Peptides against a protein of PDB entry 3NZW. Designs and how they scored, part 213

Target 1, 212 residues: chain A of PDB entry 3NZW
Amino acid sequence: TTTLAFRFQGGIIVAVDSRATAGNWVASQTVKKVIEINPFLLGTMAGGAADCQFWETWLGSQCRLHELREKERISVAAASKILSNLVYQYKGAGLSMGTMICGYTRKEGPTIYYVDSDGTRLKGDIFCVGSGQTFAYGVLDSNYKWDLSVEDALYLGKRSILAAAHRDAYSGGSVNLYHVTEDGWIYHGNHDVGELFWKVKEEEGSFNNVIG
Target 2, 222 residues: chain B of PDB entry 3NZW
Amino acid sequence: QFNPYGDNGGTILGIAGEDFAVLAGDTRNITDYSINSRYEPKVFDCGDNIVMSANGFAADGDALVKRFKNSVKWYHFDHNDKKLSINSAARNIQHLLYGKRFFPYYVHTIIAGLDEDGKGAVYSFDPVGSYEREQCRAGGAAASLIMPFLDNQVNFKNQYEPGTNGKVKKPLKYLSVEEVIKLVRDSFTSATERHIQVGDGLEILIVTKDGVRKEFYELKRD

## One batch from the design tools (peptide; made by RFdiffusion4, then SolubleMPNN)

Design b2_p25_2_s4 (from b2_p25_2, 10 letters changed)
Fold by OpenDDE base, seed 5:
Structure b2_p25_2_s4 (fold): chain B 212 residues (1-212), chain C 222 residues (1-222), chain A 25 residues (1-25)
Amino acid sequence: as target 1 above (212 residues)
Amino acid sequence: as target 2 above (222 residues)
Amino acid sequence: PVKYKTKIPAVQKSPYDGPVQYWNF
């Protein structure tokens, strides 16, 4: 898996691959590693598929309950804290999760929290999470600027996941891309890595280690 | 060291069509190298036009299916005989599986039915309850033999329009019931040839708006 | 952030070493 999220002048970009594995077996190429908790809040999934899917779905329920009780959407800080507290209670039990909670509230603005099953909770501007995270960072860090246009930021997110899909055997399938603004998240499509690779190679003149 | 799990082998396969879904399984039950039964059905009609199989350790599979069937009953009791939708069934099964996260059911679970729009649906689960809706899924002993075949024949992976130099993919289309049944039969006959834990019989459950139909075919008994 | 590596979770009485394995994202 490779997931990433970063803040920039235009909000948040979230990009994830879609491969699931069971050891050396490619279990699926089409999994959704982003949960749409509400129109303003996303969760990303890396690690144990069931752990992530189950608990982030549970988190979504908790966020909805908050909204019903408080008549206000939950903050990104609070949502991430709920998840963090939950996984911390299971510390040592063997949960495997690397998650990012990304969203917008009027109070916080665009916000990203990293939460993992070790009990770590971090607020930040840039995170890559998964087995391919270092490959994604290589591209992302090399091209990241706060002042990126929305178009360039979307491309950078997509391109970073593509790099990871290329080098990490446990990442691939497609890129799911999101842009989060004050008006909520916008889904920017599913980009098959097989097609995307050749397109990017042609347009950039990159990936010259591959003949084509 | 205490090992609470067995492995009863077998293989299951689900394929969704446009207005139908199929869930198939062989009827061989094995332990190690010994055939326990040549006809032990592992695909079940659970009511509400939902068919289910949990392949792996049969004791766990049977337990899970029984629990789900009970969940269907309770759903009817609690919701004035409302039909359980396939997506709700999938969520329920996730909770059944994840409820034993730290002592999992040793099974690969597949369910099939129709979604609320009348479209064929197949959901697959890992042992601890991650799930995905797919057009097709193979599970069990010969899944590694069958799944690539399904990728090619159901999802048309690596197929391109002739004369396009690989630039145009073969378009996705739904398969007919007859085409799906053929693929299922070819899958299991081929798997039986190459895997000792697969064989004896093939039971296919076909879900349509009219209900669940069963078909049976002989497989090699070696 | 803490580097995440995909690994098999340590679960008591886990079937993950068998032919039926959990999925990893």
Scores: peptide ipSAE 0.379, ipTM 0.764, DockQ to the pose 0.404; fails the geometry check
Fold by OpenDDE base, seed 3:
Structure b2_p25_2_s4 (fold): chain B 212 residues (1-212), chain C 222 residues (1-222), chain A 25 residues (1-25)
Amino acid sequence: as target 1 above (212 residues)
Amino acid sequence: as target 2 above (222 residues)
Amino acid sequence: PVKYKTKIPAVQKSPYDGPVQYWNF
């Protein structure tokens, strides 16, 4: 798995691959590793598939309950804290989760929290999470700047996942791409890695380790 | 060392069509190298036009299916005999599986039915309740033999239009029920040839708007 | 760091053995 999120002048980019594995077996190439909690809040998934799906779905329910009770959308800070508190209660039980809670509230603006099953909760501007995270960071860190255009930021997110998909055997399938703004998240499509790779290679003159 | 799990072999396969879904399984039940039964059905009609199979350790599979059937029953009691939708069934099964997260059911679960739009639906689950809706899925002993075949024949992976120099992919289309049945039969006959834990019989449950029908075919009894 | 393989109790059969396996993202 490779997931990433970063803040820039235009909001938040979230990009994830879609491969699931069971050991050496490619279980799926089409899994959704982003949960759309509400129109302004996303969660990303890395680690145990069931742990992520179950608890982030549960988180979604808690966020909805908050909205119903408080007549206001939950903050990104509070949502991430709920998840963090939950996984912390299970510390040592063997949960495997590396998540990013990304969203927008009027109070916070665009916000990203990293939450993992070790109990770590971090607020930040850039995170890559998963087995391919270092490959994604290699591309992302080399090209990131706050003043990216939305177009360039979207491309950078997509391109970083592509790099990870290329080098990490546990990442691949497709890139699911999101842009989070003050108006909520916008889905920017599913990009098959096979097609995307050749397109990028041709346009950039990159991936010269591959002949074709 | 405590080892509560067995492996009863077998293989299951789900394929969704446009207005139907199929869930098939062989009827062989084994332990190690011994055939326990040549006819032990593992695909079940659970009501509400939902068919289910949980392949792996049969004791766990049976337990899970029974629990789900009970869930359907209670759903009717609690919701005025409302039909359980396939997506809600999938969520329920996730909870059944994940509720045993720290002592999992050793099964690969597949359900099939129609979604609320009348389209064929197949959901697959890992042992602890991760799930995905897919067009097709093989599970069990010969899944590694069948799944690539399904990728090629259902999803047309690595198929291109002739004369295009590999530049135009074969377009995706729904398969007819007859085509799906042929693929299922070919899958299981092939798997039976190459895997000792698959064989004896093939039971296919076909879900349509008119209900669930069953077909049975003999496999090699080797 | 996040572990990307689901932890299994040591006393149990590994769900990564054989055809039935845990999925990892």
Scores: peptide ipSAE 0.392, ipTM 0.766, DockQ to the pose 0.309; fails the geometry check
Fold by OpenDDE base, seed 4:
Formats: C-alpha cells, structure tokens, sequence
Structure b2_p25_2_s4 (fold): chain B 212 residues (1-212), chain C 222 residues (1-222), chain A 25 residues (1-25)
C-alpha cells in the first residue's frame, strides 16, 4: 500500500493505491483505501485491511453521532483523536493500522492527522503511509511547494503514488485521487496504473528504466 | 502442538451478472490427503435471495453460515420481515468475522445476490472481515488457479480490440447466465485437473429476481 | 510517520499459518 496526503495553498490532496495483498498473492487491485466519512472528512487505510475497514467505519459512525448530538460536524482533531484513543486501547493486541484523517472545518481549515496502531497521532502538512511510502516521498518531497496550483498538486499526488506503484510490489492497481477544500472533498477519479504509467512515461520522458 | 484449525480444501467461485449472480463450489471435502466426502455442499441459500459460502476450515465455515442464517432470522423478527439487502448482509458478516478478530474463522467467505437495483452482486471477505464488492472472486484451494482466469474472461484483463495495436482495451460487458455457467464449469474442470483438493462435484447456485436455482455437475472423482 | 518497509506489518495471525490469509493494504 501507498497512501499520501499533503496540504497546499489550495487545500488537501489525498492519493492512494488500490492493491491488497496476502503475502505474495495480489488479493485485489480495486480496493478502496479511502473512506468518505462525511462530505468534508476522509480517512485513508494502510496495514491490516480488516482493521482499517472496521475501525474507520466505526469512526464514521462516531463522527455521525457527534454531528447528531452537537448539531455540528466533528473537527478533524476530534475525529482523529477518537480513532487514536481507540487504537491505543488496543495497544499490544496486534492491530495494524496506518491512517490519515483528512478534512476541512471552518475552525481548523484544511487539516491532516496521521494515526497509527502504535498510538501515534501527528498533525502535519505532508504524510506518506504504507510499504511504498518512501518511494512516494521521493517524488513528493522533490516537487512539493506550498504554492502549487490545484492542477499541479493533483498531478503530484497522482505521480507520487505512481512512482510507489512502480517500485513497491505491494502497491499498484489504480490511483484514487481526492481534493479537499472548504466546500468538501472532490473525487478526481480512478486512474489505472498501467495506463497511467505509459501516459506519464510518454509525456514526461520518465521511467526510462522500462523499455516500451 | 494443538492446532485449532483444519483445512478441508475445496474451492468456491462467485460471478455477478447484470441481473443475476452465481456462487459455485465443489463438493469435495478433504483432510490432508484423505477424501472425507465426495458430496458435501458448501454453498448455501441463506434466505432473502442471498447465497453464501465460507471455504477453508469447514467447522468454522459451517459455524459462520449458521450464525449468518440466524442473523437473517433475527433481522426479520426485529424489522417486520424486511428483506435483508446484500450490502447490509455484507456489513453484518464483517461484524461476525471481526467479532472473532483475535481467534478468526479460518475461512474465505463469499456471498452473492442482487443489490437494491436488481444488479448482480458478489462480496468477498478475508478471515477477519475485510470485504469488497467485486464482479468475480475465487476462493479456496484452487483460487490461485482460477482467479487469473476470471480476470481474463470476466474482467477482460489484458485483452485489446483487434487492429488497435493494443491501444484500446476490450470493453467491459456483462455476461449471460449461460456464459457465466460455462466459465464456472471450465474453471472447476481445469482446477480439478491440477489440484487434488478440488473435484467430485460442482454445485452452482444461481440467484435471480425469481429466486435461487441450483445446478449440479459431476467433476473428476480422482 | 512510522516507516514501513517493503512489507507493512501484517495483522497478527493465528500461530498456525495456512492457505487462508489476511488481506493487507
């Protein structure tokens, strides 16, 4: 898996691959590693598939309950804290989760929290999470600027996942791409890695390690 | 050392069509190299037009299916005989599986039915309740033999339109029930040739708006 | 963020490994 999220002048970009594995077996190429908690809040999934799906779905329920009780959408800080508190209670039980909670509230603005099964909770501007994270960081860190246009930021997110999909055997399938703004998240499509690879190679003159 | 898990072999396969879905399984039950039964059905009609199989350790599979059937029963009691939708069934099964997260059911679970729009639906589960809706899924002993075939024949992976120099993919389309049954039969016959844990019989449950139909075919009894 | 190598930490499996495996993201 490779997931990433970063803040920039235009909000948040979230990009994830879609491969699931069971050892050396490619279990699926089409999994959704982003949960749409509400129109303004996303969760990303890396690690144990069931742990992530179960608890982030549970988180979604908690966020909805908050909205019903408080008559206001939950903050990104509070949502991430709920998840962090939960996984911390299971510390040592063997949960495997690397998550990002990404969203926008008027109070916080665009916000990203990293939460993992070790109980770590971090607020930050840039995170890559998963087995391919270092490959994604290689591209992302090399090209990241706060002042990226929305178009360039979307491309950078997509391109970083593509790099990880190329080098990490446990990442691939497709890129799911999101842009989060004050008006909510916008889904920017599913991009098959096979097609995307050849397109990017042609347009950039990159990936010259592959003869095609 | 005591091992709480067994492996009873077998293979299951789900394929969703446009207005139908199929869930098929062989009827061989084994332990190690011994055939326990040549006809032990592992695909079940659970009511509400939902068919289910949990393949791997048969004791766990049977337990899970029984729990799900009971869940359907209670859903009717609690909700005025409301039909359980396939998506709700999938969520329920996730909770059944994840409820044993630290001592999992040793099974690969597949369910099939129709979604609320009347479209074919197949859901697959890992042992602890991760799930995905897909057009097709193979599970069990010969899943590694069948799944790549399904990728090619159901999802048309690596197929291109002739004359396009590989630039245009073969378009996705739904398969007819006859085509799906043919693919299922070919899958199981081929798997039987190469895997000792697959054979004897093939039972196919076909879900349509009219209900569940069963078909049976003989496989090699080697 | 926690560094994952090529293999992310798998879910804790049964001590008895077999053909049925957990999925990882």
Amino acid sequence: as target 1 above (212 residues)
Amino acid sequence: as target 2 above (222 residues)
Amino acid sequence: PVKYKTKIPAVQKSPYDGPVQYWNF
Scores: peptide ipSAE 0.388, ipTM 0.758, DockQ to the pose 0.463; fails the geometry check
Fold by OpenDDE base, seed 2:
Structure b2_p25_2_s4 (fold): chain B 212 residues (1-212), chain C 222 residues (1-222), chain A 25 residues (1-25)
Amino acid sequence: as target 1 above (212 residues)
Amino acid sequence: as target 2 above (222 residues)
Amino acid sequence: PVKYKTKIPAVQKSPYDGPVQYWNF
């Protein structure tokens, strides 16, 4: 798995691959590793598939309950804290989760929290999470600027996941791409890695380790 | 060291069509190298046009199916005989599986039915309750033999339009029930040839708007 | 940033030897 999120002048970009594995077996190429908690809040998934799906779905329920009780959307800080507190209670039980909670509230603006099953909770501007995270960082860190255009930021997110999909055997399938703004998240499509790879190679003259 | 889990072998396969879904399984039940039964059905009609199979350790599979059937019954009691949708069934099964996260059901679960738009639906589960809706899924002993075949023949992976120099992929289209049945039969006959834990019989449950139909075919008994 | 690596569950059989495998993202 490779997931990433970063803040920039235009909000948040979230990009993830879609491969699930069972050891050396490619279990699926079409998994959705982003949960749409509400129109302004996303969760990403890395680690145990069931742990991530179950608890992030549970988180969605808790976020909805907050909205019903408080008559306002939950903050990104509070949503991430709920998940962090939950996984910390299960510390030592063997949960495997690496998550990013990404959202926009009027109070916080664009916000990203990293939460993992070790109990770590971090606020930040850039995170890559998963077995391919170092490959994604290699591209993302080299090209990231706060002042990226929305188009360039979307491309950078997509391109970083593509790099990870190329080098990490446990990442691949497709890139699911999101842009989060004050008006909510916008889904920017599913990009098959096979098609995307050849397109990018041709347009950039990159990936010269592969002879066409 | 004591292993609480057994492996009863077998293979299951789900394929969704446009207005139907199919869930098939062989009828062989084994332990190690011994055939326990040549006809032990493992695909079940659970009501509400939902068919289910939990393949792997048969004791766990049977327990899970019984719990789900009971869940369907209680859903009717609690919600004025409302039909359980396939997506709600999938969520319920996730909770059944994840409820035993630390002593899992040792099974690969597949369900099939129709979604609320009348489209064929197949959901697959890992032992602890991760799930995905897919167009097709193989599970069990011969899943590694069948799944690549389904990728090619159901999802048309690695197929291109003739004369396009590999630039235009074969378009996705739904298969007819007859085509799906052919693929299922070919899958199981091929798997039976190469896997000792697959054989004896093939039972296919076909879900349509009119209900669940069953078909049975003989497989090799070697 | 904390380096995270996806973990394979302890009870995982070979993908080719058994019907039951945990999925990992």
Scores: peptide ipSAE 0.385, ipTM 0.762, DockQ to the pose 0.383; fails the geometry check

Design b2_p25_3_s1 (from b2_p25_3, 20 letters changed)
Fold by OpenDDE base, seed 3:
Structure b2_p25_3_s1 (fold): chain B 212 residues (1-212), chain C 222 residues (1-222), chain A 25 residues (1-25)
Amino acid sequence: as target 1 above (212 residues)
Amino acid sequence: as target 2 above (222 residues)
Amino acid sequence: MQLSSFRGAFEVADPYREYYLSTVK
């Protein structure tokens, strides 16, 4: 698995692969590792599939309840704290979760929180999460600038996941790409890694370790 | 060390068509190397045009199916006999499975039906409640034998148009019910040949807008 | 840049594969 999110001048880019595994078995190539909590808030998933799906869906419900009770969208800080508090209560029980809560509120602006099942909660500008994170960081950190255009930022997110999919056996399938703005998140499609790889290789002249 | 789980073998397979869905399972029930039954159905009509199978440890599978059927019943009570949609059923089953997160049902669950647009739908679950809607899924003992076949024959993976030097993929299209039934039969006959926990009989439940139809085929009884 | 601690894959449980064992208490 490789998930990433980063802030830039144009908002937030979120990019994730779509492979699920059970040991050496590829269980699925088409998993949705982003939950759309509300039009302004996303959650990413790495770790135990059921743990992530169940509790991030639960989080979505809590966020909706907040909106209904308070007549205001929940902050990214508060949403991430709810999840963090929840997993902390289960600390030691065996939950496996590596998640990023990404969103936009008027109060906070574009915001990313990292939350994992160890109880770690971090606010930051750039995170890569999962077994392929170091591969993604290699590309992302080398090319990241705050002043990226939206187009370049989207490509960088996609390209970073592609790099991870290439090197990490537990990452692959496709890239799901999101752009979070002040108007909410925008889905930028599903990009099959097989097709994307050859396209990128041809256009960049990269991946020269592969002949084809 | 006490092991609360058994393995009763078997294999199940779901395929979604355009306006139908199929869920099939063999009827062999086994413990270790002993056949308990040559005809123990494991695919069930749960009402509201939803068919379900939970393959693995039969005791857990039966318990889960019973709980889901009960859930359907109570859903009707609580919502004025409203039909349970397949997506809502999937969510409900997730909660049933995850409710036992720390002592899971030892099963691979598949449900099939029609979505709210009348399109075929197949949902697959892991033992603890993760789920995904897919066009096809094999579960159980011979899933590793069948799933690659389904990738090739349902989703046309690694198939290309002739004369294109492998540059043009075979286009995706829905399969007819007849084509799906053929694939299911081929899958199970092949699996039976190579896996001792699969065989005896094949029961196929076909879900259409007109309801659930059942078909039965003999498999090898070895 | 910031480092994240979680390095796991997105994994599903399977009764017939090793990951299932990790989910059982």
Scores: peptide ipSAE 0.426, ipTM 0.839, DockQ to the pose 0.390
Fold by OpenDDE base, seed 1:
Structure b2_p25_3_s1 (fold): chain B 212 residues (1-212), chain C 222 residues (1-222), chain A 25 residues (1-25)
Amino acid sequence: as target 1 above (212 residues)
Amino acid sequence: as target 2 above (222 residues)
Amino acid sequence: MQLSSFRGAFEVADPYREYYLSTVK
C-alpha cells in the first residue's frame, strides 16, 4: 500500500494505490483507499482493511452529527482528533490503521493530519503512508515545491504512487487521485498502473531499468 | 491451545451480469480428509432478492447467515416491509462481521443481487467485515485456483485485440446468463479436479428482477 | 518536517492462510 497527501499553493493533493493483499496473495486490485467523508474532507486507508473501512465510515457519521449539532462543518483538526481518540481507546487491542485526514475549512485552510493506530496524530504538509511510503517519498521529496501548479502537483502525486507501485510488491492496481481546494475535493480519476507505467516511461524517458 | 475454528472446505463463486447476478457453491462439506456430506447447501436465498454464502467454518457461516436473515426480518418490521437494498445489506453484514472483530467469524462471505438500478451486484467480505463491490469473486478453498481464471474470463485481464500487437485491450462487456453459467460450471469442474475439498454437487442461485432461480449440477464424487 | 511511521500494507483477512490464524492468537 502507498498513500500520500501534500499541501501546496493550490491546496492538497491526495493519491493512493488500490491493491489489497493477504500475505503474498493479491486479494484485490480495485480497492478504494480514500473515503469521501464530506465534500471538503477525505480520509485515506492503510493497514487492516476492515479496521480502516469500519472506523473511517464511523468517523464520517460523527462528522455528520457534528454538522447537525453545531450547524457548521467539522474542522479537520476535530475530525482527526475524533479518530485519534477512538483508536487510542483501542490501543493494544490489535487495530491496524495508518490514515490521513485531509480537508479544507475557512478557519484552518488546507489541512492534513496523520493518524495511526499507535496513537500518533501529526499535522503536516507532506505524508506518505504504507509499505511503499519510502519509494513515494523518494520521488515526492525530490520534486516537491510549495509553488507547484495544480497540474504539476497532480502529476507529482500520481507519479510518486507509480514509483511505489513499481518497487513495492504490496502496492499496485491503480492510482486514485484527488485535489482538495476551498471549494471541496475533486476526483481526478482512476489510473491503471499497467497503462500509466508505459505512458510515463515513454513521455519521461524514465524507468530505464525496464526494457520494453 | 484451544482452537474454536474448524474448516469445512468448499468453494463459492459470485458473478454479476448486466441485469442479473449468480452466486454458486459446491455442496461438499469436509473436515480434514473426511467428507461429512456430499450435499450440504451453502448458498441461501435471504429474501429481498439477496443471496448469501459464508464459506469456511460451517458453524460460523450458518450463524452469520441466520443473523442476516433475522436482520432482514427486522428491517421489514421496522420499515414497513421496505425492501432491503443490496448496498444496505452489505453495510449490515459489515457490522455483523466487525461486531465480532476480536473473535471473528471464520468465513469468506459473498452476497449477490441487483442494485437499485437493476444492475447485477456482487459484494465480498473478509472475516472481519471489509467489503467491496466487484464484478466477480471466488471464495473458499479453491478460490486461488478460480479467481485468476475469473480475472481472465470475466474481466478479460491480459487479453488483447488480435492484430494490435498487444496495444489494444479486449473491451469489457457484460456476459450473458448462459455464458456466466458456463464459466461457473467450468470453474467448479476444474477446481474439483485439483482440490479435495471441492466436489459432489454444484448449486447455482441466479438472481433476476423476477426472483431467485436455482440450478443444480453433479460434480465429481471422489 | 513531520514523518509518518505506519508501514503496513492494506490487508484483508484470509481464513485459508496461516498468517491470519496467527493474528487471532
Scores: peptide ipSAE 0.438, ipTM 0.839, DockQ to the pose 0.393
Fold by OpenDDE base, seed 4:
Structure b2_p25_3_s1 (fold): chain B 212 residues (1-212), chain C 222 residues (1-222), chain A 25 residues (1-25)
Amino acid sequence: as target 1 above (212 residues)
Amino acid sequence: as target 2 above (222 residues)
Amino acid sequence: MQLSSFRGAFEVADPYREYYLSTVK
C-alpha cells in the first residue's frame, strides 16, 4: 500500500494505490483506499482493510451528525480527533490503521492530519503512508515545491505512487488521484499502473531498469 | 489446544453480468480428508433477490447466513416490506462480520444480486467485514486456482487485440448468462481436478429481474 | 516536516492465510 497527501499553493493532492493483499496473495487490484466522507473531506486507508473501512465509515457518520447538530461542516481537526480518540480507546486491541484525514474548511484552509492505530495524530504538509511510503517519499521529496502548479502537483502525486507501485510488491493496481480545493475535492481519475508505467517511461525516459 | 474453527472446504464463485448475477458453489463438505457430504448446499436464496454464501467453516457460515436472513426479515418488519437493496445488504453484512472482529467468522462471504439500476452485482467480504463490489470473485479452498482464470476470462486481463502489438487491450464487455455458466462450470471442473476439497456437485444460483433460478451439475466424485 | 510511521500494507483477512490468525484475540 502507498497513500500520500501533500499541501501546496493550490490545495491538497491525495493519491493512493488500489492493491489489497493477504500475505503474498493479491486479494484485489481495485480497492478504493479513499473514503469520500463529504464533499470537502477525504480519508485514506492503510493497514487492516476491515478496520479502516469500518471505522472511517463510522467517522463519516459522526461527521454527518456533527453537521446536523452544529449546522456547519465539521473541521478537519475535529474529524481527525474523533478518529484518533476512537482508535486510542482500542489501543492494544489489535486495530491496524494508517490514515490521513484531508479536507478544507473556511477556518482551517487545506488541512491534512495523519492518524494511526498507535494513537499518533499529526498535522502536516506532506505524508506518505503504507508499505511503499519510502519509495513515494523518494520521488515526492525530490520534486516537491510549495509553488507547484495544480497540473504539476497532480502529476507528482501520481508519479510518486507509480514509483512505489514499481518497487513495493504490496502496492499496485491503479492510482486514484484527488485534488482538494476550497470548493471541495475533485476526483482526477483511476490510472492503471500497467498503462501508466509505460506511458511515463516513454515520456520521461525513466524506469530504465526495465527493458521494453 | 482447543481450536474453535474447522475447515469444511469447498469453493464459491460469483460473477456479475449486465442484468444478472450468478453465485455458485460446490456441494462437497469435508473435514480434514474425510467427505462429510457430497451434497450440502452452501449457496442460499436469502430473499429480496439476494443470494449469499459464506464459505470456510460451515458452522460459522450457517450462522452468518441465518443472521442475515433474519436481518432481512426484520428489515421488512421495520420498513413496511421495503426491498433490501444489495448495497444495503452488503453494509449490513459488514456489521455482522465486524461485530465479531476479535473472534471472526471463519468464512469468505460473497453475495450476488442486482443493484438499484438492475445491473448485476457481486460483493465479496473478508472474515472481518471488509468488502468490495466486483465483477467476479472466487472464494474458498480453490479460490487461488480460479481467481486468476476469472481475471483472464471475465475481465480479459493480459489480453490484447490481435495485430496491435500489445498496444490495445481487449475491450471489456458483459458476458451472457450462457457464457458465464460455461466459465463457472469450467472453473469448478478444473478446480475439482486439482483440489481435494472441491467436487461432487455444483449448484449455481442465477439472479435476474424475474427472480432466482437454480442449476445443478455433477462434478467428479473422487 | 513531520513523518508518518505506519508502514503496513492494506491487508484483508483470509482464513487460509496467516494474517487471519492475527485478527483473532
Scores: peptide ipSAE 0.439, ipTM 0.839, DockQ to the pose 0.368
Fold by OpenDDE base, seed 5:
Structure b2_p25_3_s1 (fold): chain B 212 residues (1-212), chain C 222 residues (1-222), chain A 25 residues (1-25)
Amino acid sequence: as target 1 above (212 residues)
Amino acid sequence: as target 2 above (222 residues)
Amino acid sequence: MQLSSFRGAFEVADPYREYYLSTVK
């Protein structure tokens, strides 16, 4: 698994692969590792599939309840705190979760929180999460700038996941890409890694370790 | 140490068509190297045009299916006999499974039906309740033998248009019910040849707008 | 800069593989 999110001048880019595994078995190549909590808030998934799906869906319900009660959308900070508090209550029980809560509120602006099942909650500008995170970081860190255009930022997110999919056996399938702005998240499609790889290789002249 | 789980073997398979869905399972039930039954159905019509199978430890599977059937019943009571949609059923099953997250049902669960648009739908679950809607899924003992075959024959993986030098993929298309049944039969006959926990009989439930139809085929009884 | 520490793959349970036994033990 490789998930990433980063802030830039144009908002937030979120990119994830779509592979699920059971040990050496590729269980699925088409998993949705992003939950669309509301039009302004996303959650990413790494770790136990059921743990992530269940609790991030639960989080979505909590966020909706907040909206109903307070007549205002929940902040990214509060949403991430709810999840963090929840997993902390289960600390030691064996939950496995690595998640990013990404969103925009007028109060906070574009915001990313990292939350994992160890109880860690971090706010930051750049996170890569999962078995392929180091591969993604390698590409992302090398090319990241705050002043990236939206187009370049989207490509960088996609390209970073592609690099991880190439090197990490537990990452692959496709890249799901999101752009989060003040107007909410925008889905930028599903990009099959097999096709994307060859396209990128040709256009960039990269991946020269592979002949084809 | 005490092991609360058994393994009753078997294999199940779901495939979604355009306006139908199929869920199939062999009827062999085993423990270790002994055949308990040559005809123990494991694919069930749960009402509301939803078919379900939970394959693995039969005691857990039966319990889960029973709970889901009860859930359907209560849904009708609480919502004026409203039909439970397949997506809502999937969510409900997730909660049933995850409710035992720390003592899981030892099963691979697949349901099949029609979505609210009348399109075929297959949902698969891991033992603790993660789920995904897919065009096809094999579960159980011989899933590893069948799933790659389904990748190739349902989703046309690694198939390309002739004469394109591998640059144009075979386009995705829905399969007819007849084609799906052929694939199911080929899958199970092949699996039976290579896996001791699969055999005896094949029961196929076909879900259409007209309801659930059952077909049965003999498998090797070795 | 704060770094993420979770390095797990997105994993499903499988009753027919060793992985499942290790996760539910």
Scores: peptide ipSAE 0.437, ipTM 0.835, DockQ to the pose 0.383

